# Designs tried in a protein design run: peptides against a protein of PDB entry 8PQO. Part 62

Target 1, 252 residues: chain A of PDB entry 8PQO
Amino acid sequence: VLLKEYRVILPVSVDEYQVGQLYSVAEASKNETGGGEGVEVLVNEPYEKDGEKGQYTHKIYHLQSKVPTFVRMLAPEGALNIHEKAWNAYPYCRTVITNEYMKEDFLIKIETWHKPDLGTQENVHKLEPEAWKHVEAVYIDIADRSQVLSKDYKAEEDPAKFKSIKTGRGPLGPNWKQELVNQKDCPYMCAYKLVTVKFKWWGLQNKVENFIHKQERRLFTNFHRQLFCWLDKWVDLTMDDIRRMEEETKRQ

## One batch from the design tools (peptide; aimed at target 1 T95 T98 F106 L219)

Design b1_p27_5_s2 (made by RFdiffusion4, then SolubleMPNN; from b1_p27_5, 19 letters changed)
Fold by OpenDDE base, seed 4:
Structure b1_p27_5_s2 (fold): chain B 252 residues (1-252), chain A 27 residues (1-27)
Amino acid sequence: as target 1 above (252 residues)
Amino acid sequence: MLFNIMEYAFLIANLTINTSLLKKLLE
């Protein structure tokens, strides 16, 4: 099991982020080749648990059409069915990903708290001390080009170059986070994303767990760079606007 | 939450690129 807490600081408010996140997901999904193909929604309902209220979703991703033929032929029953259980109670979110074949030997859990701070809270997810001491805190700096793979880099998605016309935010210089505290009118937040990866197969555990974390970090980095650089596109949108966009995207 | 769905989609896409790793993952 490998746990890392990714902390993504953004010069947006928690409320703004909710809009921006949904917009950016919708926008990014337009470029995805697949879409809803192979996704089965088993449950989509409100939930209440321990005072937490939100939307619970259970989806199955059928990957039979998403993998090469030879993989499909070799895959045992259930191996290509991925279950995603998600509890969305923004500003808190939890997603649990499991596989029918691997059962307890495979787990990806992503728990996210969105807090109006600069990523300074320790153990925001309230892990036991013994567990927390093994969690690596990974700070993602959206302005740090060195954290971006060359193949992922796009100038139009570079926070170090982007300046929001509508808000005046950006560009984000090398010391943008330090300077942010002095910008009284600029909101900020941190997405604390605790990622738990379990791949309990002898000989492959470390390799796969680290690989998954590497991909998650890459995704978080690129996504939030986009989110910020698309600020002018979504900052004036309402949640209703976003919901409409989401529905339109689902139909494509 | 669409973001987490996209996270998974990204993971699957990248895993698919590495056929060797994906093969091992699904064996």
Scores: peptide ipSAE 0.031, ipTM 0.680, DockQ to the pose 0.222
OpenDDE base, seeds 1, 2, 3, 5: peptide ipSAE 0.029, 0.031, 0.029, 0.029; ipTM 0.674, 0.679, 0.664, 0.643; seed 2 fails the geometry check

Design b1_p27_5_s3 (made by RFdiffusion4, then SolubleMPNN; from b1_p27_5, 18 letters changed)
Fold by OpenDDE base, seed 4:
Structure b1_p27_5_s3 (fold): chain B 252 residues (1-252), chain A 27 residues (1-27)
Amino acid sequence: as target 1 above (252 residues)
Amino acid sequence: MLFGIMEYAFLIANLTVTTTLLEKLLK
């Protein structure tokens, strides 16, 4: 089991992020090949448990059509069906990703707190001390080009180049986080993403767990760079607007 | 509304990442 807490600082408010996140997911899904294809929603219902109120979703991602033939041929039955169970109680969210084939041998859990701070809280997910001491805190700087793979880099999604017309935020220079505290009118937040990866196959555990973390980090980096650079597209949207966009995406 | 962040949906949308991940998981 490998745990890392990714801390993504953004020059947006927690409330803004709720809109921006959903917009960016929808937009990214539209722009990529078959973003919603092969997604089966089994459950989508409100929940209330232990004082946590939100929306619970259970989705199956059928990846058969999204992988090369050789992968399909080698994949055991159920291996290409990914189950995602998500508890969205924004500003808290928990996602559990499992696989039908690997069962208990595979787990990706992503627990996110969105806090109006600069990523300074320790153990925001309230882990036991023994567990917390093994968590690596990883700061993702959306303005740091060196954290972006060359193949993922797009100038139009570079926070170091982007200037929001609607908000005046950006571009984000090398010291943007330090300068943020002096910008009284600019909100900020941190997404604390505790990622738990379990891959219990002997000889491959460390390799695969590290690989998955690398991919998650890549995902978080690219996503939040997009989120910020798309600020002018979503900052004036309401949640109702987002719902409409999601419905439109489902129709594709 | 698809309530909640679609954590894996973005990975699925990015076929390059998804394919690489699956290849590593299956090998």
Scores: peptide ipSAE 0.037, ipTM 0.713, DockQ to the pose 0.122
OpenDDE base, seeds 1, 2, 3, 5: peptide ipSAE 0.033, 0.033, 0.031, 0.031; ipTM 0.698, 0.698, 0.689, 0.691

Design b1_p27_5_s4 (made by RFdiffusion4, then SolubleMPNN; from b1_p27_5, 17 letters changed)
Fold by OpenDDE base, seed 3:
Structure b1_p27_5_s4 (fold): chain B 252 residues (1-252), chain A 27 residues (1-27)
Amino acid sequence: as target 1 above (252 residues)
Amino acid sequence: MLFNIDEYAFLIATLTVTTSLLAKLLE
């Protein structure tokens, strides 16, 4: 098991992020081959548990059409069906990924708290001390080009070059996070993403767990760079606007 | 339906792992 807490600081408010996140996901997904094809929604309903209220979803990702033929032919039954259970109670979210074939030998969990701070809280997910001491805190700096792979870099998605016309935020210099403290009119937040990866296969555990974390970090980095650079596109939108855009997309 | 970033991340990561990692495991 490998645990890391990714902390993504952004010059947006927690409330703004809720809109920006959904907009940016929708926008980013348009550029991905396949999109939501192969996704089956089993459950989509409100939930209330232990004072937590939100939306619960259970999805199955059927990967049969998304893998090479030789993989499909050799894959054991259930190996290409990925289950995702998500509890969306913004500003808290929990997502759990499992696989029918691997059962308890495979788990990916992302627990996210969105807080109006600069990533200074320790153990925001309230882990036991013994567990918390094994968690590596990883800060993602969206302005740091060195954290971006060359093949992923786009100038139009570089927070160090972007300036928001509508808000005046940006560009983000090397010390932008420190400067936020002195800018009373600029909101900020941190997404605390505790990522748990379990891949219990002898000889491959460390390799696969590290690989998955590497992919998650890469995605979070690129996504939030996009989110910020698309600020002028979504900052004036409301949640109702997002819902309307979703319905419009369904009709197309 | 709408995806949050964590759900979207899993979608993309799953595709990446399945096409790359699974292929390596079958070599």
Scores: peptide ipSAE 0.398, ipTM 0.834, DockQ to the pose 0.182
OpenDDE base, seeds 1, 2, 4, 5: peptide ipSAE 0.395, 0.386, 0.390, 0.384; ipTM 0.832, 0.829, 0.832, 0.829

Design b1_p27_6 (made by RFdiffusion4)
Pose (drawn by RFdiffusion4):
Structure b1_p27_6 (pose): chain A 252 residues (1-252), chain P 27 residues (1-27)
Amino acid sequence: as target 1 above (252 residues)
Amino acid sequence: SVSNETLFMHAAIVVSNYLTDLLLNLL
């Protein structure tokens, strides 16, 4: 099983990231016809354990209505049921993704610490020493064009070409992280996203774990580029505004 | 919440590998 820690250094505060991430998930999914239908909340309750107080959810995403009929007929029972178990105690969160048919043999776990630093902490997740020694740290720079697939590139989602009206932040150059240390005003944070991928069937552990990690890096990069370029849309929102927009979207 | 792209990719890996194993057993 391969573990990697993706460190996403951002020119926003931890407080700002919480609102921005919630807005961005909802906004990026605004053009998807077929969103919300098939989402099943099994469990939604508060929890508390040794300093981590938060909200636990168990949700199922039924993909039967979103794939071709032959895929639905050919799919082994439960293969189209995606389970997501989430513990949200921001600035810490853990999500576990499984497939009903694969049980626990196919697992994607993301554990994230959101910290007001420049990604300089080591083993922020407090792993056992030997296990930590086998975790690759991967840095995601949202200003670096070379970290973006050309087919994914969009000028309107490029931090190198965006300046915020409300904050004046951006555009981001290659020295933006250096100018953060020499700056006393603009906030910054790092999301330490420790990703564990397990695929135990058919001896394909290495191939699938690598493919998933490459896709996770691509998604983390594109998502956070979008998040920064949408600063003007969400930076003035509070958490109450987010909850209100959630209830609003709940009516339909 | 997880993205639809991740959901589809996650499901596709399972379905495509199960069908490949079934075809190889039949051959």

Design b1_p27_6_s1 (made by RFdiffusion4, then SolubleMPNN; from b1_p27_6, 15 letters changed)
Fold by OpenDDE base, seed 5:
Structure b1_p27_6_s1 (fold): chain B 252 residues (1-252), chain A 27 residues (1-27)
Amino acid sequence: as target 1 above (252 residues)
Amino acid sequence: MVSMELKKTFASIVINNYLLEELLKKL
């Protein structure tokens, strides 16, 4: 098991981020080839548990169409079915990813708190002290080009170049996080993303767990760069606007 | 709507990962 807490600081408010995240997810999903192909939504309902209220979703991702034919032919039953269970109780979110074949031997859990701070809170997810000692805190700087793979880099999605017309935010210089404290009119937040990866196969555990973390980090980096650079597209949207957009997307 | 986290992560694992061969050997 490998745990890392990714801390993504953004020059947006927690409330703004709720809109921006949903918009950016929707936009990113539209741009991906194959769209919703192979996605089965089993459950999408409100939940309430221990004072936490939100939306629960259970989806199956059927990867059969996404893998080479030889993989499809050799894959055991259920090996290409990924289950995603998500509890969205913004500003708290939890996602649990499992595989039918691997059962308890595979887990990706992503727990996110969105806080109006600069990533200074320790153990925001309230882990046991012994467990917390093993968590690596990883700061993602959306303005740092060196954290972006060359193949993922787009100039129009570079926070170091982008300036929001609507808000005046950006471009983000090398010291933008430090400068943010002095900018009374610029909101900020941190997404604390605790990622737990378990891949319990002898000889492959560390390799796969580290690989998954590398991909998650890459994903978080690229996503939040997009989110910020798309600020002018979503900052004036309401949650009702987002809901309408989601409904329209479901009908296509 | 597909979770962006899941799509990109698993697509990368399955399609772009040299570990695929190792995983297949274990299966």
Scores: peptide ipSAE 0.020, ipTM 0.634, DockQ to the pose 0.277
OpenDDE base, seeds 1, 2, 3, 4: peptide ipSAE 0.020, 0.020, 0.019, 0.020; ipTM 0.643, 0.623, 0.621, 0.630; seed 1 fails the geometry check

Design b1_p27_6_s2 (made by RFdiffusion4, then SolubleMPNN; from b1_p27_6, 15 letters changed)
Fold by OpenDDE base, seed 1:
Structure b1_p27_6_s2 (fold): chain B 252 residues (1-252), chain A 27 residues (1-27)
Amino acid sequence: as target 1 above (252 residues)
Amino acid sequence: MVSMELMMTFANIVINNYLLQELLEKL
């Protein structure tokens, strides 16, 4: 098991982020080939548990069309079905990813707190001390081009170049996080993403767990760069606007 | 058009065939 807490600081408010996240997920999905192909939504319902209120989703990602034929032919039953259970009680979110074949031997859990701070809280997920001492804190700087793969880089999605016309935020210089404290009119937040990865196969555990973390980090980096650079597209939207857009999208 | 609700964190990884291929190559 490998745990890392990714801390993503953004020059947006917690409330803004809720809109921006949903917009950016939708927009990013449109830009990807195949979109939601192979995704089955089993459950999508409101939930309430222990004072946590939000939306619960259970999805199956059928990867049969996403893998080479030889993999599909040799894959054990259930190996190409990924289950994603998500509890979205913003500003808290939890996602649990499992596989039918690997069962307890595979887990990706992503627990996110969105806080109106600069990533200064320790153990925001309230882990036991023994567990917390093994968590690596990873800071993602959306303005740092060196954290972006060349193949992922787009100039129009570079926070170091982007300036929001609507808000005046950006471009984000090398010391933008430090300067943010002095910008009283600019909101900020941190997404604390505790990622737990388990891949319990002898000889491959560390390799695969580290690889998955690398991909998660890449995803978080690129996504939040997009989210910020798309600020002018979503900052004036409300949650009701997002819900309407979702309903319109479902009809198409 | 892809539903906004259909795309979660893992979906972004899965849809990228190159990332999935890279994972499979490491197994």
Scores: peptide ipSAE 0.027, ipTM 0.677, DockQ to the pose 0.092
OpenDDE base, seeds 2, 3, 4, 5: peptide ipSAE 0.027, 0.024, 0.027, 0.025; ipTM 0.686, 0.669, 0.693, 0.671; seeds 2, 3, 4 fail the geometry check

Design b1_p27_6_s3 (made by RFdiffusion4, then SolubleMPNN; from b1_p27_6, 17 letters changed)
Fold by OpenDDE base, seed 3:
Structure b1_p27_6_s3 (fold): chain B 252 residues (1-252), chain A 27 residues (1-27)
Amino acid sequence: as target 1 above (252 residues)
Amino acid sequence: MVSMELMMTFANIVINTYLEKLKKELE
């Protein structure tokens, strides 16, 4: 088991981020080849547990049509079905990813708190001390180009070059986080993303767990760079606007 | 939240692990 807490600082408010996240997820999905083909929504309902209220979703990603024929023919039963269970109670959310073939030997859990701070809180997820001491805190700087793979880099999604016309935020220089403290009119937040990866196959555990973390970090970095650079597209939208957009997308 | 590309990556990990297991069984 490998745990890391990724801390993503953004020059947006917690309330703004809720809109921006939903917009950016929808936009990113549109840009992917194949769209939502192969995604089955099993459950989408409100939940209430231990005082936590939110929306619960259970999705299955059927990847049989997305892989080469020889892979499909060789794959064991359930290997190409990925389950995603999500509890969305913003500003808290939890996602659990499992695979039918791997069963208990494979788990990815992502727990996120969105806080109006600069990533200074320790153990925001309230882990036991023994567990917390094994968690690596990883800061993601969306303005740091060195954290972005060359193949992922796009100039139009570079926070160090982007200037928001509507808000005046950006571009983000090397010391943008320190400068935020002195800018009373610029909101900020941190997404604390605790990622738990379990891959219990002898000889491959460490390699695969580290690889998955690398992919998650890559995803978080690219996503939040996009979110910020798309600020002018979503900052004036309301949650009602987002809901309408989602409904329109479902009708297509 | 999680892209289809990432899900494909996870599937590839599962498949590659399976193939490696089969390889070891054939040795």
Scores: peptide ipSAE 0.216, ipTM 0.770, DockQ to the pose 0.718
OpenDDE base, seeds 1, 2, 4, 5: peptide ipSAE 0.205, 0.206, 0.200, 0.202; ipTM 0.772, 0.774, 0.771, 0.763

Design b1_p27_6_s4 (made by RFdiffusion4, then SolubleMPNN; from b1_p27_6, 16 letters changed)
Fold by OpenDDE base, seed 1:
Structure b1_p27_6_s4 (fold): chain B 252 residues (1-252), chain A 27 residues (1-27)
Amino acid sequence: as target 1 above (252 residues)
Amino acid sequence: GVSMELKLLFANIVVTTYLKKKLEELK
């Protein structure tokens, strides 16, 4: 098991982020070849548990079209089905990813707190002290080009170049995070993403777990760079607007 | 996009696990 807490600081408010996240997810889905094809929504309902109230979703990702033909032909039943269970109680979110074939041998859990701070809180997920000692805190700087792979880099999605016309935010210079403290007119938040990766196969555990974390970091980095650079597209949207976009995406 | 990359990641995990099991069966 490998745990890392990714801290993503953004020059947006917690309330703004809720809209921006949903917009960016919807937009990313539209830009993909085939859209949401291969995604089955089993459950989408409200839940209430232990004082937490939100929306529960259970989705199955059918990956048959996403793997080589020889893998599809040889794969055991259920091997190409990924289950995603999500509890969305913003500003808290939890996602659990499992596979029908791997069962308990595979787990990815992503727990996120969105806080109106600069990523300075320790153990925001309230882990036991012994468990917390084994968590690496990883800061993602969306303005740092060195954290972006060359193949992922797009000038139009570079926070160091982008300036929001609607809000006046950006571009983000090398010391933008430190400067936020002195900019009373610019809101800020941190997404604390505790990622738990479990892969039990002997001899492959460390390699695969580290690989998954590397990919998760890449995903978080690219996603939040897009989210910020799309600020002018979503900052004036309402939740009703977002709901309409989600429905349109499902129809594609 | 982010979603596509995530799907590919999951596929790689599935393949890795499958291959490991097959290799063990051949021992």
Scores: peptide ipSAE 0.126, ipTM 0.649, DockQ to the pose 0.426
OpenDDE base, seeds 2, 3, 4, 5: peptide ipSAE 0.097, 0.112, 0.097, 0.097; ipTM 0.641, 0.642, 0.636, 0.634

Design b1_p27_7 (made by RFdiffusion4)
Pose (drawn by RFdiffusion4):
Structure b1_p27_7 (pose): chain A 252 residues (1-252), chain P 27 residues (1-27)
Amino acid sequence: as target 1 above (252 residues)
Amino acid sequence: PLSNMMERAFMMVSITLTSYVTDTLLH
């Protein structure tokens, strides 16, 4: 099983990231026809354990209505049921994604620490030493065009071409992280996203784990580029504003 | 919530179905 820590250094604060991430997930999914239908909340409750106080959820995403009929008929029982178990104690969160048919043999776990630093901490997740020694640290720079697939590139989602009206932050150059250390004002943070991918069937552990990690890097990059370029849309929101928008979207 | 959750779900489904169909054809 392969583990990688993706460090996403951002010119926002940890407080700002919480609101921005919630807004961005909802906004990026605003054009998807077929969003919300098929989402099933099995469990939604508070939890507390040794310093980590938060909210636990168990959700199921039924994909039967979103795939062709032949896929629904051919799919082994439960293969189209995606389980997500989430522990949200921001600035820490853990999510575990499984498939009902694959049980625990196909697992994607993301454990994230959101810290007010420039991604300089080592083993921020406090792994056992030997296990930590086998974790590759991967840095995601949202200003670096070379880290974006050409088919994914969108000028309107390029931090190198965006300046915030409300904050004046951006555009981001190759030295933006250096100018953060030399700066006393603009906030910054790093999301330490430790990703574990497990695929135990058919001897395809390596191929699937690598494919998933490459897709996870691409998604982390594109998502956080979008998040920064939308700074004017969400930077003035509070958590109460987010919860209100959630209830609003709940009516339908 | 996770971003691009739907894309991850489709990637997982595609991997499972492709592997299951290939194993059935081999047998």

Design b1_p27_7_s1 (made by RFdiffusion4, then SolubleMPNN; from b1_p27_7, 17 letters changed)
Fold by OpenDDE base, seed 1:
Structure b1_p27_7_s1 (fold): chain B 252 residues (1-252), chain A 27 residues (1-27)
Amino acid sequence: as target 1 above (252 residues)
Amino acid sequence: MLFNILEIAKLMLDIILDSYLAELLKK
């Protein structure tokens, strides 16, 4: 098991982020090959648990159409089905990813707190002290080009170049995070993403767990760069606007 | 939330298939 807490600081408010995240997820999903193809929504319902109130979703990603025929033919039962269970109680979110074939031998858990701070809180997810000792805190700087793979880089998604017309935020210079403290009118937040990866296959555990973390970090980096650079597209939207957009997308 | 499911899945599938096929060939 490998745990890392990714801290993504953004020059947006927690409330703004809720809209921005949903917008950016929808937009990014459209840009991905196949979009929602092969996604089955088993459950999508409100939940209330231990004072946490939100939306629970259970999705299955059927990868049969996303792999070569020979893989589909040879894959063991359940290997091509990825389950995603998500508890969305913003500003808290939890996602659990499993595979039918791997069962208990594979787990990705992502727990996120969105806080109106600069990533200064320790153990925001309230882990046991012994568990917290083994968590690496990883800061993601969306303005740091060196954290972006060359193949992922897009100038239009570079926070160091982008300036929001609607809000005046950006571009983000090298010391943008420190400057936020002095910018009274600029909101900020940190997404604390505790990622737990378990891959219990002998000889492959460390390799796969580290790989998954690398991919998650890459994803978080790119996603939040997009989120910020798309600020003008979503900052004036309301949650009701997002809901309408989602419903319209479902009808297509 | 958007995740890089395909990339992770492809890696996993490669591992799974290699292991599974190896077991099948041992029969």
Scores: peptide ipSAE 0.107, ipTM 0.707, DockQ to the pose 0.445
OpenDDE base, seeds 2, 3, 4, 5: peptide ipSAE 0.097, 0.097, 0.094, 0.104; ipTM 0.704, 0.692, 0.700, 0.704

Design b1_p27_7_s2 (made by RFdiffusion4, then SolubleMPNN; from b1_p27_7, 20 letters changed)
Fold by OpenDDE base, seed 2:
Structure b1_p27_7_s2 (fold): chain B 252 residues (1-252), chain A 27 residues (1-27)
Amino acid sequence: as target 1 above (252 residues)
Amino acid sequence: MLPYIMEIAFLMLNIIMEAELEKKKKE
């Protein structure tokens, strides 16, 4: 098991982020080939657990139509079905990803707190001290070009070049986080994403767990760069607007 | 909701397939 806490600082408020995240997820999904295809929503209902109230979703991603024929023929039963269970109680979220074939031998858990700070809170997820000692804190700087793979880089999604017309935020220079403290008119938040990865196959555990973390970091980095650079597209939207957009998308 | 969930799924699938192919080679 490998745990890392990714801290993503953004020059947006916690409330703004909620809109931006939903918008960016939807937009990213549209840009993905086969977005929405092969996704089965098993459960979508409100939940209440330990004082936490939110929306619970259980989705299955069926990859059968997304892989070559030989993969479908060779893949063991259940290998092409990915389960995503999500507890959305913003500003807290939890996502658990499992696979039918791997069963208990595979787990990706992502627990996120969105806080109006600069990523300075320690153990925001309230882990046991012994467990917390083994958590690596990883700061993601969306303005740092060196954290982006060349194949992922797009100039239009570069926070170091983007200037929001609607808000005046950006571009983000090398010391943008430090300068942000002195800008009382600019909100900021941090997404604390505790990622737990378990891959219990002998000889492959460390390799795969590290690989998954590397991919998660890549995804978080690219996503939040997009989120910020799309600020002018979503900053004026309300949650009601997002809900309407989602409903319209369902009808298509 | 996790963005790019399909990418993660494909990466995982690759790992599974590699392991499965390795088993078949030993048969």
Scores: peptide ipSAE 0.229, ipTM 0.783, DockQ to the pose 0.696
OpenDDE base, seeds 1, 3, 4, 5: peptide ipSAE 0.214, 0.216, 0.214, 0.223; ipTM 0.762, 0.774, 0.774, 0.780

Design b1_p27_7_s3 (made by RFdiffusion4, then SolubleMPNN; from b1_p27_7, 19 letters changed)
Fold by OpenDDE base, seed 5:
Structure b1_p27_7_s3 (fold): chain B 252 residues (1-252), chain A 27 residues (1-27)
Amino acid sequence: as target 1 above (252 residues)
Amino acid sequence: MLPNIMEIAKLMLNIIMEAYLEELKKK
């Protein structure tokens, strides 16, 4: 098991982020080949547990149509089905990803707290002290081009070049986080993303777990760069606007 | 919902398949 806490600082408020995240997820999904094809929604319902109120979703991603024929032929039963269970109680979110074939030998858990700070809180997820000692804190700087793969780089999604017309935020220079503290009019937040990766197959555990973390980091980096650079597209939207957009997308 | 979950899913699938093939070689 390998745990890392990714801390993504953004020059947006927690409330703004809720809209921006949903918009950016929707936009990113439209840009993906195949969109929601092969996604089965098993459960989508409100939940309440231990004072936490939110939306629970259980989805199955059927990857049979997304892999080459030879992979489908060789894949063991259940290997092409990925389960995603998500608890969305913003500003807290939890996602658990499992695979039918791997069963208990594979787990990706992503727990996120969105806090109105600069990533300074320790153990925001309230792990046991012994467990917390083994968590690496990883800061993602959305303005740092060196954290972006060349193949992922787009100039229009570069926070170091982008300036929001609507808000005046950006571009983000090398010291933008430090400067943000002195800018009273610019909101900020941190997404604390505790990622737990479990891959129990002997001899492959460390390799696979590290690889998955590398991919998660890549994903978080690119996503939040987009989120910020799309600020002018979503900053004036309300949650009701987002809900309407989601409903319209479901009808297509 | 994670953005680009499909890409992650494909990646995971590749990992699973590689691991599966390695396990098959050991049997």
Scores: peptide ipSAE 0.117, ipTM 0.751, DockQ to the pose 0.715
OpenDDE base, seeds 1, 2, 3, 4: peptide ipSAE 0.113, 0.099, 0.083, 0.109; ipTM 0.747, 0.737, 0.718, 0.746

